# Peptides against a protein of PDB entry 3S8F, part 6

Target 1, 157 residues: chain A of PDB entry 3S8F
Amino acid sequence: VLTLFVAVPSLMTAFTVAASLEFAGRLRGGRGLFGWIRALPWDNPAFVAPVLGLLGFIPGGAGGIVNASFTLDYVVHNTAWVPGHFHLQVASLVTLTAMGSLYWLLPNLTGKPISDAQRRLGLAVVWLWFLGMMIMAVGLHWAGLLNVPRRAYIAQV
Target 2, 166 residues: chain B of PDB entry 3S8F
Amino acid sequence: DEHKAHKAILAYEKGWLAFSLAMLFVFIALIAYTLATHTAGVIPAGKLERVDPTTVRQEGPWADPAQAVVQTGPNQYTVYVLAFAFGYQPNPIEVPQGAEIVFKITSPDVIHGFHVEGTNINVEVLPGEVSTVRYTFKRPGEYRIICNQYCGLGHQNMFGTIVVKE

## One batch from the design tools (peptide; aimed at target 1 P59, target 2 W16)

Design b1_p9_5 (made by RFdiffusion4)
Pose (drawn by RFdiffusion4):
Structure b1_p9_5 (pose): chain A 157 residues (1-157), chain B 166 residues (1-166), chain P 9 residues (1-9)
Amino acid sequence: as target 1 above (157 residues)
Amino acid sequence: as target 2 above (166 residues)
Amino acid sequence: LVSSLLTTS
């Protein structure tokens, strides 16, 4: 029960952050129900990386609520589902957010500029990392529901 | 405009939060339902039941695997199961279909998992403790036990079998 | 990715 309550701050974060992004999209001219998304600064890796991380957090958090549901945990406990869940949370959102900081924080700390080429390369890196985490989340959640255990060298069997 | 957008955002946020809370409460009620049904038998016994892992293969209910299945009620069997590096005894565990099975599971060495494929049986096995879970097999046949807690280099090949007789 | 899938980690 208390774990289901720990989920409320992130459910609140989902709205406060989504509304903040929608407000920014509207300031930048975006209209429609989706125009506000397209109008956001998708050429900036510091923007893109946490946003993509937040997108993967939706299934990441959904899996966490499942794991927190006591008897439902007996379906997925110590299976590949659990790494599927935590790759979406820490290996995607937390890691992508830190990667995006290379693009505003590093210049601030070192004075070293980020070139146009380095910016584009950062875009590719955060997209590939995000997409790779999403594909693997699918493979691990599904294999977990099929009772494949975590922490195993299953390629040896 | 900012004042307006702000007002509207807070108003709809309050609505979302109430909905999100109502949804979490429904999940809590649904979990409470499972705890009142036979499906909750796989929840391990909360009572502490200490044993000694250094003598469990020499004395006590785990010393003779052929004697591991004991009828404890008219439709009940207790099964003493040893999960060790890297296997389970007895092998196979043989039980009748439709009977309640109380698995008492310990380990002489390291922590092992006990995950019965196709069931909700999924319990950690700690040396020095007895893990007790309950389940009734409705379908006869062979069920595979998977060790789902890393117990060393033999972990990926650590399996066992439950045969549910007709 | 492949390594994580093979080690279920």

Design b1_p9_5_s1 (made by RFdiffusion4, then SolubleMPNN; from b1_p9_5, 7 letters changed)
Fold by OpenDDE base, seed 3:
Structure b1_p9_5_s1 (fold): chain B 157 residues (1-157), chain C 166 residues (1-166), chain A 9 residues (1-9)
Amino acid sequence: as target 1 above (157 residues)
Amino acid sequence: as target 2 above (166 residues)
Amino acid sequence: MEEALANTV
């Protein structure tokens, strides 16, 4: 019970970020329950990247709760499930946040805005990265549930 | 203006916090459901049993591979397995179909994995500790043991075999 | 270590 309560501060933090996004979207003219989402700057890779990271973090966080469960961890421990979890937490959230930060930082450091071509390329990169990570993560989690071991080059199943 | 903005933010935060709590309950429910439906064959954690890794090869039940399989009762066996860099002992492990097998696994050197394909047997093996796993093989054949914990340069080649006889 | 490596499958 106490272990699961560790999720509460994490959820509070995550949803505070979500609240900030909603506020930002509404400031940009978004209305209604979902209209604020559309109002967010989806044309900016510096925004899109970390948001996609957050989306990947949701199932990853759920997996974290599973991994923290003693009984459930017995099922998934040292299987492909674990790398799947890592790729959602590190390779999605952390990596995409870093990528997004670079899309802001580089123009700021150089004193030159990114070109439209660079912006479009950046959007393509982060969306493709997210898609690839989601496919990989789903595959790894699925394989893990089928008892495919991690750190092995072969599997019977 | 600042006060109005803060009030608006607070309202959004309250909504999201409510959603957060709801999701927490959903996750708890999902965990409970998973435990109820998928853990029927899960082996609970055993009691802590210790062994001296420096002498385990010389003395005790792990010392002789030829004596590793011990019949403890009708259709019941204990198998004393060593996981070491880089293999398993005994290899192969021969057990009868339908018998209750208690694996007692330890390591003389570093941490290893003991993952048996086609089964739910998957434990880490720590030097100085004995991992206990109970399993009944319902199907005859060969089951591969895989080390799923990095243990050194030969980790990728560390395999064993359990042969289940009819 | 040498003995361990010699036991590589």
Scores: peptide ipSAE 0.028, ipTM 0.812, DockQ to the pose 0.037
OpenDDE base, seeds 1, 2, 4, 5: peptide ipSAE 0.010, 0.013, 0.017, 0.022; ipTM 0.822, 0.791, 0.817, 0.801; seeds 1, 4 fail the geometry check

Design b1_p9_5_s2 (made by RFdiffusion4, then SolubleMPNN; from b1_p9_5, 6 letters changed)
Fold by OpenDDE base, seed 3:
Structure b1_p9_5_s2 (fold): chain B 157 residues (1-157), chain C 166 residues (1-166), chain A 9 residues (1-9)
Amino acid sequence: as target 1 above (157 residues)
Amino acid sequence: as target 2 above (166 residues)
Amino acid sequence: LQEMLDNTV
């Protein structure tokens, strides 16, 4: 039970980020309970990428709590569940944040803004990346629960 | 204006904090649900048992694969298994259907996995430690043992078999 | 290493 309290600081961090996004959205004219979300700059891949990473990190964080649980870890350890968790935490949040940072960094380093075509391509890339990662992660978690082993090319199921 | 902004921020923080707490309860509930649905046959961690990996092949219960299966009761067996680079011994492991099997698994070399398909047996095997797993095979047949911990160049080919006899 | 590989298959 005490181990689960480790989630509290993480949730506090998460809500701080969310609060920042809400504040930003409201400053951009968003109103109401959800209107601030629409007001965020969804046309900018530098914004969309890390936000999608955050979305992927939420179920990943939940999985982290599972993995940290003594009894539940017995069920999922060294199964496909673990790679699924990694792909949410690293290949989604970290990678998408890096991608998003790059979309901001390169234009600033070169002194040239990205073209509209590049912007649209960037949006396509990060959304497709997120979609692919979510599909794969769900599949891996599902397979893990079916006792598909990690680090094996063959499985009974 | 600053006061209004501050008040608004506090409201947002309160909302998200409440949401965070709600999600915490959701996570706890999910954990509880998972435990309730997947605890059938869960083997809790036993007492730490140690063995010398440098001598485990020469002396003791793991030394002779032919004597690895020991009957400890009318319907109870202990199987002393070695996981090594790159295989298992004994191989195959022959046990009767319906018997309670206690696997005592260790390694003479590096860390390996012991994952038995079709079962909930899945443990890491550390040199110097003995992994203990209790299981009763209800169905006869062959059960494949898979190494699910990287152990070297031959890791992908490291398989064993448990044969459950009627 | 060779010994390990010899025991692979």
Scores: peptide ipSAE 0.025, ipTM 0.810, DockQ to the pose 0.039
OpenDDE base, seeds 1, 2, 4, 5: peptide ipSAE 0.013, 0.023, 0.015, 0.021; ipTM 0.819, 0.802, 0.815, 0.799

Design b1_p9_5_s3 (made by RFdiffusion4, then SolubleMPNN; from b1_p9_5, 7 letters changed)
Fold by OpenDDE base, seed 5:
Structure b1_p9_5_s3 (fold): chain B 157 residues (1-157), chain C 166 residues (1-166), chain A 9 residues (1-9)
Amino acid sequence: as target 1 above (157 residues)
Amino acid sequence: as target 2 above (166 residues)
Amino acid sequence: MQLALDLTV
């Protein structure tokens, strides 16, 4: 119900973050329309995690607008579509942002930098998490469109 | 240096804000298009009707399952359905094929779901409110009713049946 | 309670 109240501010925030990323990428030597993306620090899990969260949030945000439609809600409400939306928003954006924050916060609190092995493991964790979340989310949204009910262990299909 | 950085940031922000606004309009347009082309199967919500959940089992049209199916016209029926912990009443619901069925659904206890498989009937049932759904069953057979709103310990086993007769 | 949760989304 409150989706439309936060949709516009959230979208603006997302794109301002994107603007900051473009600026940062260009400062790091990225050129052209997409070269700035490649120049970002993809070797740092503290960076990669929240960015992947943001990417997963894009389809989730679009789905939020769908869920807020009175007419479209007749189709998707209390189907597997809704858990799909939630997992994109909470288990993708929020969780990956929290994970990324920990990769920055813990070294600063302990005064000990992460080892290269820990860095590589962190990258593997966040990418695998993102991949799993995308598979789950796509499956849930698809099932929802096929009228698979939410909060039920059985379905017609 | 700070001034140059500020100008650069503003330039990127303006570009991305313009893009964001454009995308917003695209999404709205796509939703509008979808609504305009795919609304034929949407069941509109009825007028808000209220009942007392504490007395709905004792008096009124929901009190007697044997009187739940009311013929209102030659090819039109009203079915008064209770969703309760943990089942539906009446069960089974028997209706004729091809007739227009108006379901009047309420709950005496907690919030339940009323999801009929094989149809687009999917509504929440709130105590104190009457959910109204209009549907015509074109195919005879059995249709399962599923509760898709958590309602307690027996939620997972809360099922009903609609039997559509030729 | 469930309705209140749904209204926050």
Scores: peptide ipSAE 0.030, ipTM 0.777, DockQ to the pose 0.051
OpenDDE base, seeds 1, 2, 3, 4: peptide ipSAE 0.018, 0.021, 0.015, 0.017; ipTM 0.809, 0.765, 0.795, 0.793; seed 1 fails the geometry check

Design b1_p9_5_s4 (made by RFdiffusion4, then SolubleMPNN; from b1_p9_5, 6 letters changed)
Fold by OpenDDE base, seed 4:
Structure b1_p9_5_s4 (fold): chain B 157 residues (1-157), chain C 166 residues (1-166), chain A 9 residues (1-9)
Amino acid sequence: as target 1 above (157 residues)
Amino acid sequence: as target 2 above (166 residues)
Amino acid sequence: MELSLALTV
């Protein structure tokens, strides 16, 4: 019960972040229902990386509610579903946030801006990482629903 | 100006909060759907039953693998299973097709998994606790038990078998 | 196999 109650403030926080992104996009000239998204600085890996992390975190968070449910956890616990959840929460959100933080932090610490080549490489890295993580995470969740166990090299699927 | 920005923030927050509430209902609905469709055939008995892992091999219903399968009714059985490093006892577990089987699973040593292939039986086995799972095998055959909780160097080789007889 | 497939839907 207490664990499920934690879902409420977590969702509130997530949507507050979304509201902040909308506000930022609109300040940058975005209009309409979705125009604010396009107005965000998608050319900056320091921005893109953590946002992609957040996007991966959304299904991960939904999965967190499932995993925290006593009855549903019985179905998914110690299956490939759980590693799928981890790769969304840690390998996507945390890792991409760390990557994005470095893209911001290093220029500020050194006083030297990143070159255009470094910026483009950074964008490529974070997008490729996100894509790979999403493919793997979807596969792991799917395998988990097919009752593939975690921590095992063999399964009837 | 600051006033316009403040009003805009409030409007966006209200919208996203409303969306948040809607999503909560969606998640609840998905939970209900999953329970209705994905948990059929396995009934976990969540009784907090304790056992002494240091004596479980010596005395009680887990001590003799030959007595592990107990008929409790005309078509009902209780099976006392030990998960240990690195295997299961009894092995194989022999049960009739169509019978209601109550598995009582515990460990004498470390935490193990009890995952039965071809079924949705999947529980952790903790020393000092008894895991209870109720299941009815509708199809005869061999079902492999897999340990899905890391338990040491032999973890990857820890298998058991359930033989369902007609 | 069959049960796993059924549980996927």
Scores: peptide ipSAE 0.022, ipTM 0.801, DockQ to the pose 0.047
OpenDDE base, seeds 1, 2, 3, 5: peptide ipSAE 0.014, 0.019, 0.014, 0.016; ipTM 0.808, 0.769, 0.799, 0.776; seeds 1, 5 fail the geometry check

Design b1_p9_6 (made by RFdiffusion4)
Pose (drawn by RFdiffusion4):
Structure b1_p9_6 (pose): chain A 157 residues (1-157), chain B 166 residues (1-166), chain P 9 residues (1-9)
Amino acid sequence: as target 1 above (157 residues)
Amino acid sequence: as target 2 above (166 residues)
Amino acid sequence: KLLLFLAVW
């Protein structure tokens, strides 16, 4: 029960952050129900990386609520589902957010500029990392529901 | 406009939060339902039941695997199961279909998992402790036990078998 | 299994 309550601050974060992004999209001219998304600064890796991380957090959090549901945990406990859940949370959102900081924080700390080429390379890196985490989350959640255990060298069997 | 957008955002946020709370409460009620049904039998016994891992294979209910299945009720069997590096005894565990099975599971060495494929049986096995779970097998046949807690280099090949007789 | 998977996703 208390774990289901720990989920409320992230459910609140989902709205406060989504509304903040929608407000920014509207300031930048975006209209429609989706125009506000397209109008956001998708050429900036510091923007893109946390946003993509937040997208993967939706299934990441859904899996966490399942794991927190006591008897439901007996379906997924110590299976590959669990790494599927935590790659979405820490290996995607937290890691992507830190990667995006290379693009505003590093210049601030070192004075070293980020070139146009380095910016584009950062875009590719955060997209490939995000997409790779999403594909693996699919493979691990599904293998987990099929009772494949975590922490195993299953290629040797 | 900022004042307006702000006001509207807070108003709809309050709505979302109430909905999100109502949804979490429904899940809590649904979990409470499972805890009142026979499906809750796989929840391990909360009572501490200590044993000694260093003698469990020499004395006590786990010393003779052929004697591991004991009828404890008219439709009940207790099964003493040893999960060790890297296997389970007895092998196979043989039980009748439709009977309640109380698995008492311990380990002489390291922590092992006990995950019965196709069931909700999924319990950690700790040396010095006895893990007790309950389940009734409705379908006869062979069930594979998977070790799902890393117990060393033999972990990926650590399996066992439950045969549910007709 | 499939239903839970899709619900999560």

Design b1_p9_6_s1 (made by RFdiffusion4, then SolubleMPNN; from b1_p9_6, 5 letters changed)
Fold by OpenDDE base, seed 4:
Structure b1_p9_6_s1 (fold): chain B 157 residues (1-157), chain C 166 residues (1-166), chain A 9 residues (1-9)
Amino acid sequence: as target 1 above (157 residues)
Amino acid sequence: as target 2 above (166 residues)
Amino acid sequence: AEALFNAVF
């Protein structure tokens, strides 16, 4: 009960963040059900990186509920599923948030804005990172469901 | 403007809360789907059984690999398995096809994994605890045991074999 | 998806 109860405040936080993004998008001129998404600053790697991290965090969070479920954990525990989960949580969310934070922090600390070339490179880096992480994570989760063990160089499949 | 912003945020939060409720049902459905399609059954959790890892090699049912396989009924066996750095005992584990096998697995040293390839047997093995797994091998042949918990420099080479005889 | 899986694993 206590373990699964942690999901409640986590979900509340997630949807509050989403609400904040919607508000921000609408303040930037976005309208309709989805127009606010388009209005967000997708040209800024300091914004894009953590948002992509959040997108990876969503299935990761869902996986967290699975991993915390007694019956389902039996299926996925110590399989490739688990690395798939924490790569979404750490290697996507945490890493991309760190990247995004640097894109904001360094210009502010130095007093020098990033160049347009640096901005474009930053966008390329975070998008490619996200794409690679999603491919790997999906593969790991899939392998896990096929009973591929973690921490082993060999597998049945 | 601040008041208007707060009201707007509140409205959006209410909408997302409604969405969150819908997502809960989606998650429940996904859980149900996973249970229905990706599991052959859950091995019931047994009562926690403790053992002294410092003496498990010297005395008790794990001490002699030649006595590790014990027939407990006409078609029932208990197998006392040690997972250690870096292997399994006994190795191979020989059991008959179609028999109900109760594995009693423990470790004398560090935490290991016990993952039987071709089966849904997958447990962690902790020193001081006995992992109990019940399984019936329907097909004869060799089943590889893989350590899926890092246990040291020899972890990657830690394998065992279960031989199921006709 | 299966093709991708087989290519990676």
Scores: peptide ipSAE 0.017, ipTM 0.795, DockQ to the pose 0.158
OpenDDE base, seeds 1, 2, 3, 5: peptide ipSAE 0.017, 0.006, 0.013, 0.006; ipTM 0.807, 0.765, 0.795, 0.771

Design b1_p9_6_s2 (made by RFdiffusion4, then SolubleMPNN; from b1_p9_6, 5 letters changed)
Fold by OpenDDE base, seed 5:
Structure b1_p9_6_s2 (fold): chain B 157 residues (1-157), chain C 166 residues (1-166), chain A 9 residues (1-9)
Amino acid sequence: as target 1 above (157 residues)
Amino acid sequence: as target 2 above (166 residues)
Amino acid sequence: NEALFNAVF
């Protein structure tokens, strides 16, 4: 019950951030229901990284509600599902946000902008990280549903 | 300009908040639907039962592995299992096929896991608490018990066996 | 354990 109560303000915060992104996209000329998304600066790793983190956080957050369910927890508790969940939350959102922050912070601290090559490399790193994280997370959640235990090197599935 | 921007921000915020609230209800509805239609595999928690972990090895139903399996009815058994560093007792656990088995599991030392492969039995075992799990083995054979909670240096080798006899 | 997967989906 308490976890579900915390889920409400968390969702509100997440979608408030989304609202800010929508506003920014519309200021950049985006129109319509989805046009604002395309107008966002997808060429900037400092932007892309946190946004991809947020996208990964969505299924992770939904999974958090599942984990908070006393009855459903019997299905997923101490299985590979749990690592799948927190990898979305920590290794996706937190890590990508940190990466994105560095892409912004370092140029500002040094006073030197990143080169185009560095920018492209940064985008590649961020997207590859996100892709790998999604593959791992989906695999772990799937394995968890197949009753693969966590903290064990062997399982019958 | 500032006023227009403020109104726009509020409108977008309200829209996304409404969306978030709607999604919350969708998630709750999906959980409710799952619980209503797919209740198989859920092991209900029993009444909280306490035991003294410092004496559980010396006295009581867990003290003698030879007496751990107790017939409580014509086709019903209670099995008193200890999870300890680093194994299970009794080991193996022998039970008949088709009988209702009530596992009473506790620990004399640290937290362990009790995960039976091929079944929905998956519980944490806490010192001072008794975990109760009810299960009926439909197929004869050997079922491996795995500790899925870190319990020390020998954690990775902590296994047990349930033998289901015809 | 496919039974657990089917219980969720």
Scores: peptide ipSAE 0.016, ipTM 0.786, DockQ to the pose 0.224
OpenDDE base, seeds 1, 2, 3, 4: peptide ipSAE 0.006, 0.006, 0.006, 0.012; ipTM 0.799, 0.771, 0.794, 0.800

Design b1_p9_6_s3 (made by RFdiffusion4, then SolubleMPNN; from b1_p9_6, 6 letters changed)
Fold by OpenDDE base, seed 5:
Parts: C-alpha cells; structure tokens; sequence
Structure b1_p9_6_s3 (fold): chain B 157 residues (1-157), chain C 166 residues (1-166), chain A 9 residues (1-9)
C-alpha cells in the first residue's frame, strides 16, 4: 500500500520534469512531437547524466510496482531481480544525477569552465556508465526471473 | 511574457499528466494480464502462526529432527523444518514422490531464507513466525536448499537437502 | 520465466 501510494507522487514528479524538458527543448527551437528532444543540450554531460538516469528510472519504477504486488513479488522476491531493481533506481538515477550535478557544480564553484576535452570525456563516462547499468540491470532481472537467488554465490541456472 | 510562459508550461504539464495517466493504466493492464496468465504455482500466504524462538529447539514439533516428518494423511505429510545458523534440520529431508508436502519452517535465532532449487519454494524464515509452504515433488532426486537471506559469517555455506524418494 | 521477461523487456 505504501509503495503504491508513493508511486503516484513519483510519477507526477517525473512527468512534470519531462514537461520542463519539453518546454526547454521548444525554447531551443525544437518543433513537433519529438523535435524538442533533439533540441536539448546533449553535448553537456551535466544535462545528459541526469536525463539518462531518468530513463533508467522508468523500468525501475515499473519494477517497483511489481515488487509491491503480493502475487508477483512471490516470483521475484530475494532473487537477482531485486538487485536489478536497486541498480536502476540508485546506481542509475541517483548516481547519474550526482555525476551530472558535479559537472555543473565544480565549474561554477571554481569559476573555470570545463575544457572541450573534459566535456567529451564526461559524455563518454556518462554514456558508458548508463550502458553498463542497463546491461547489468537487464541481466539481473533476467536471472531473477530464472530463479537465481540473491545473496548466494551459486545457482542452478 | 510571463503569462504566456505560464500558459505554455501549463499546457505541457497537462499533456504529460494525461500521458502519465494513460501509462498508468497500461502498466495496470500489463500487471493484470500477467496475473491472469501466470498465476500457476503461486503459493498464497497462510494464516499467521507464531512460536517462541527461545523454546522451539527444546519442545514442540521442531525439537526432534527424527520426528520432523509427520504423515497427516494418504500421500500427505507435514515437515517441521528449522533454519538456523548455519544449516537446516532435518538434513536431509526425506519425502516420497508425488506426496503433498506441507513445510512448516521457523528459526530459533535470526532471519534465514528457504530457497529450494528446481522449485518455486522461496520464503523468508523469521524467528517467532512459522512459514507454511505447500509443494508436491513430481520428480525424484535431490533438491538443494539455499539460504538467500544474510544471516551471519556462515551464510554462504548454509545449505540443506531434500531427498525425494520413489 | 523467459516468457515474463519477454513481456516486460
């Protein structure tokens, strides 16, 4: 009950953030249903990181609802599914948001902008992190559905 | 200008809220579909049963591993299992093939897991509570019990065996 | 299990 209750405000928050992104994209010249996405500053790791985090949070959030269901939780509880969920929520959204925040915060605190090389490196790091997290998360969820237990070094499959 | 911006933001917000609502229903529908098509094998929670973890080793049905397997009817057995640091008793658990087995599992010390490989049996075992799981083994052989809840230094080595006899 | 995976992912 609590999880489902929290899910509603979380979804509202997520989509209000999306609304802000759409508005920003349209202000930058994006038009049409999807043109605003392309207009967003994808060359800035401070932007890309938290956005990728949000994207990873979507399947994680859906998984949260699954975990909160009694009947469905019986299938996934204490399996590798659970770590997969955690890595989407924490290691993706929270971590990428923190990384993105640093890309903005440090230049502003020091008064020195990041170099182009640093920017490119930052983008590479963020995208590689996201890719790795997605691969691991998919693998863990899949393993969980195959009844691989968590907190165990061995499994039948 | 501020008013126009406010209206624009509101319009986008309304659109995304509508989308969010639609997606919510999609997710609910997917869950409903999953439940409708994949409910086989789900073991429902039983009645809450409590025991005193401080005395469960000394008295009651869990006290003697030799008497842990109780025949309750034709092809029906109840098995009283203790999960403890760090193992299971009885070990091995011997049951006949094709019989309906009711596992009554509890712990005298800390929280443990009871995960039986090759089956859908996967429950947490809490001190003071009795976990009830019903299962029928269709295939003879050995089934490994794994603790999937951290319970201390010996957690990774905490295993048991169910032997299903023909 | 694989069917469920394919449904979700």
Amino acid sequence: as target 1 above (157 residues)
Amino acid sequence: as target 2 above (166 residues)
Amino acid sequence: AESLFNLVF
Scores: peptide ipSAE 0.026, ipTM 0.778, DockQ to the pose 0.503
OpenDDE base, seeds 1, 2, 3, 4: peptide ipSAE 0.014, 0.029, 0.012, 0.026; ipTM 0.804, 0.780, 0.792, 0.803; seeds 2, 4 fail the geometry check

Design b1_p9_6_s4 (made by RFdiffusion4, then SolubleMPNN; from b1_p9_6, 6 letters changed)
Fold by OpenDDE base, seed 1:
Structure b1_p9_6_s4 (fold): chain B 157 residues (1-157), chain C 166 residues (1-166), chain A 9 residues (1-9)
Amino acid sequence: as target 1 above (157 residues)
Amino acid sequence: as target 2 above (166 residues)
Amino acid sequence: SEALFNLVF
């Protein structure tokens, strides 16, 4: 009953996080409709990683609605579409959040701040990870729509 | 001023909440539109049919692969298919081009997949349950059946063939 | 309409 209504709490949570980001950006001096985005700490991998995860979670969430649809699930079920979906959800959001958490946690646990070199490396890692995940996810979703089966090494296309 | 800060936070939260709800409805609307305009090829869910997986090999319509293809009417056939570790029965499945084929698929052992390349046939096959899929092959040739549900060590090699004859 | 119903419910 009301299967798609399950998306409401998830969206509420996601956009509450977005609201928090906007507020934070504005506190940092960002102005206007989009100026708050530029004001966010994009030089900190502990921040960038989970935010990129959230960005990947958006199309994944939309796909979740599709997957939860009885009729549409018939099209995508057990195709490459499914791993495309959860790679956005897990390998993007969860993994990048974990990476971000690590960038915060280790300096705090050791009492040693990260060096500038480590910071730059961290930024490179999370951005490259995100890019790779997006490429893979798009490919998997596309393949799924072309009826490439999940859990098979062979496909017609 | 805590009051101003509180109001600002609430305003942003309300705005984004409204946006979230709007987007939800947009997604639902898009899905609804797509389904309403593109219903061709959608196979409706059939009635749940049960079978005893422990006896399905010994008795009933799945027991004899030579009798698996049953003509039920003019240009209409029912094919009783077993998905098992690790293959399909009968194999190959031979059907006429242009005929309406009703596949009745079940498993005597574990969960399998039944994915037919070049078609929209893609169902999970559960022991104790009969999956029913209706399809008409418009083109003659060979169609590969792929198991897309992990079923054991031989899963990767679990294939079948549907031969569509002119 | 049935498809829409199944989509939502």
Scores: peptide ipSAE 0.014, ipTM 0.807, DockQ to the pose 0.052
OpenDDE base, seeds 2, 3, 4, 5: peptide ipSAE 0.031, 0.012, 0.014, 0.029; ipTM 0.779, 0.795, 0.793, 0.776; seeds 2, 5 fail the geometry check

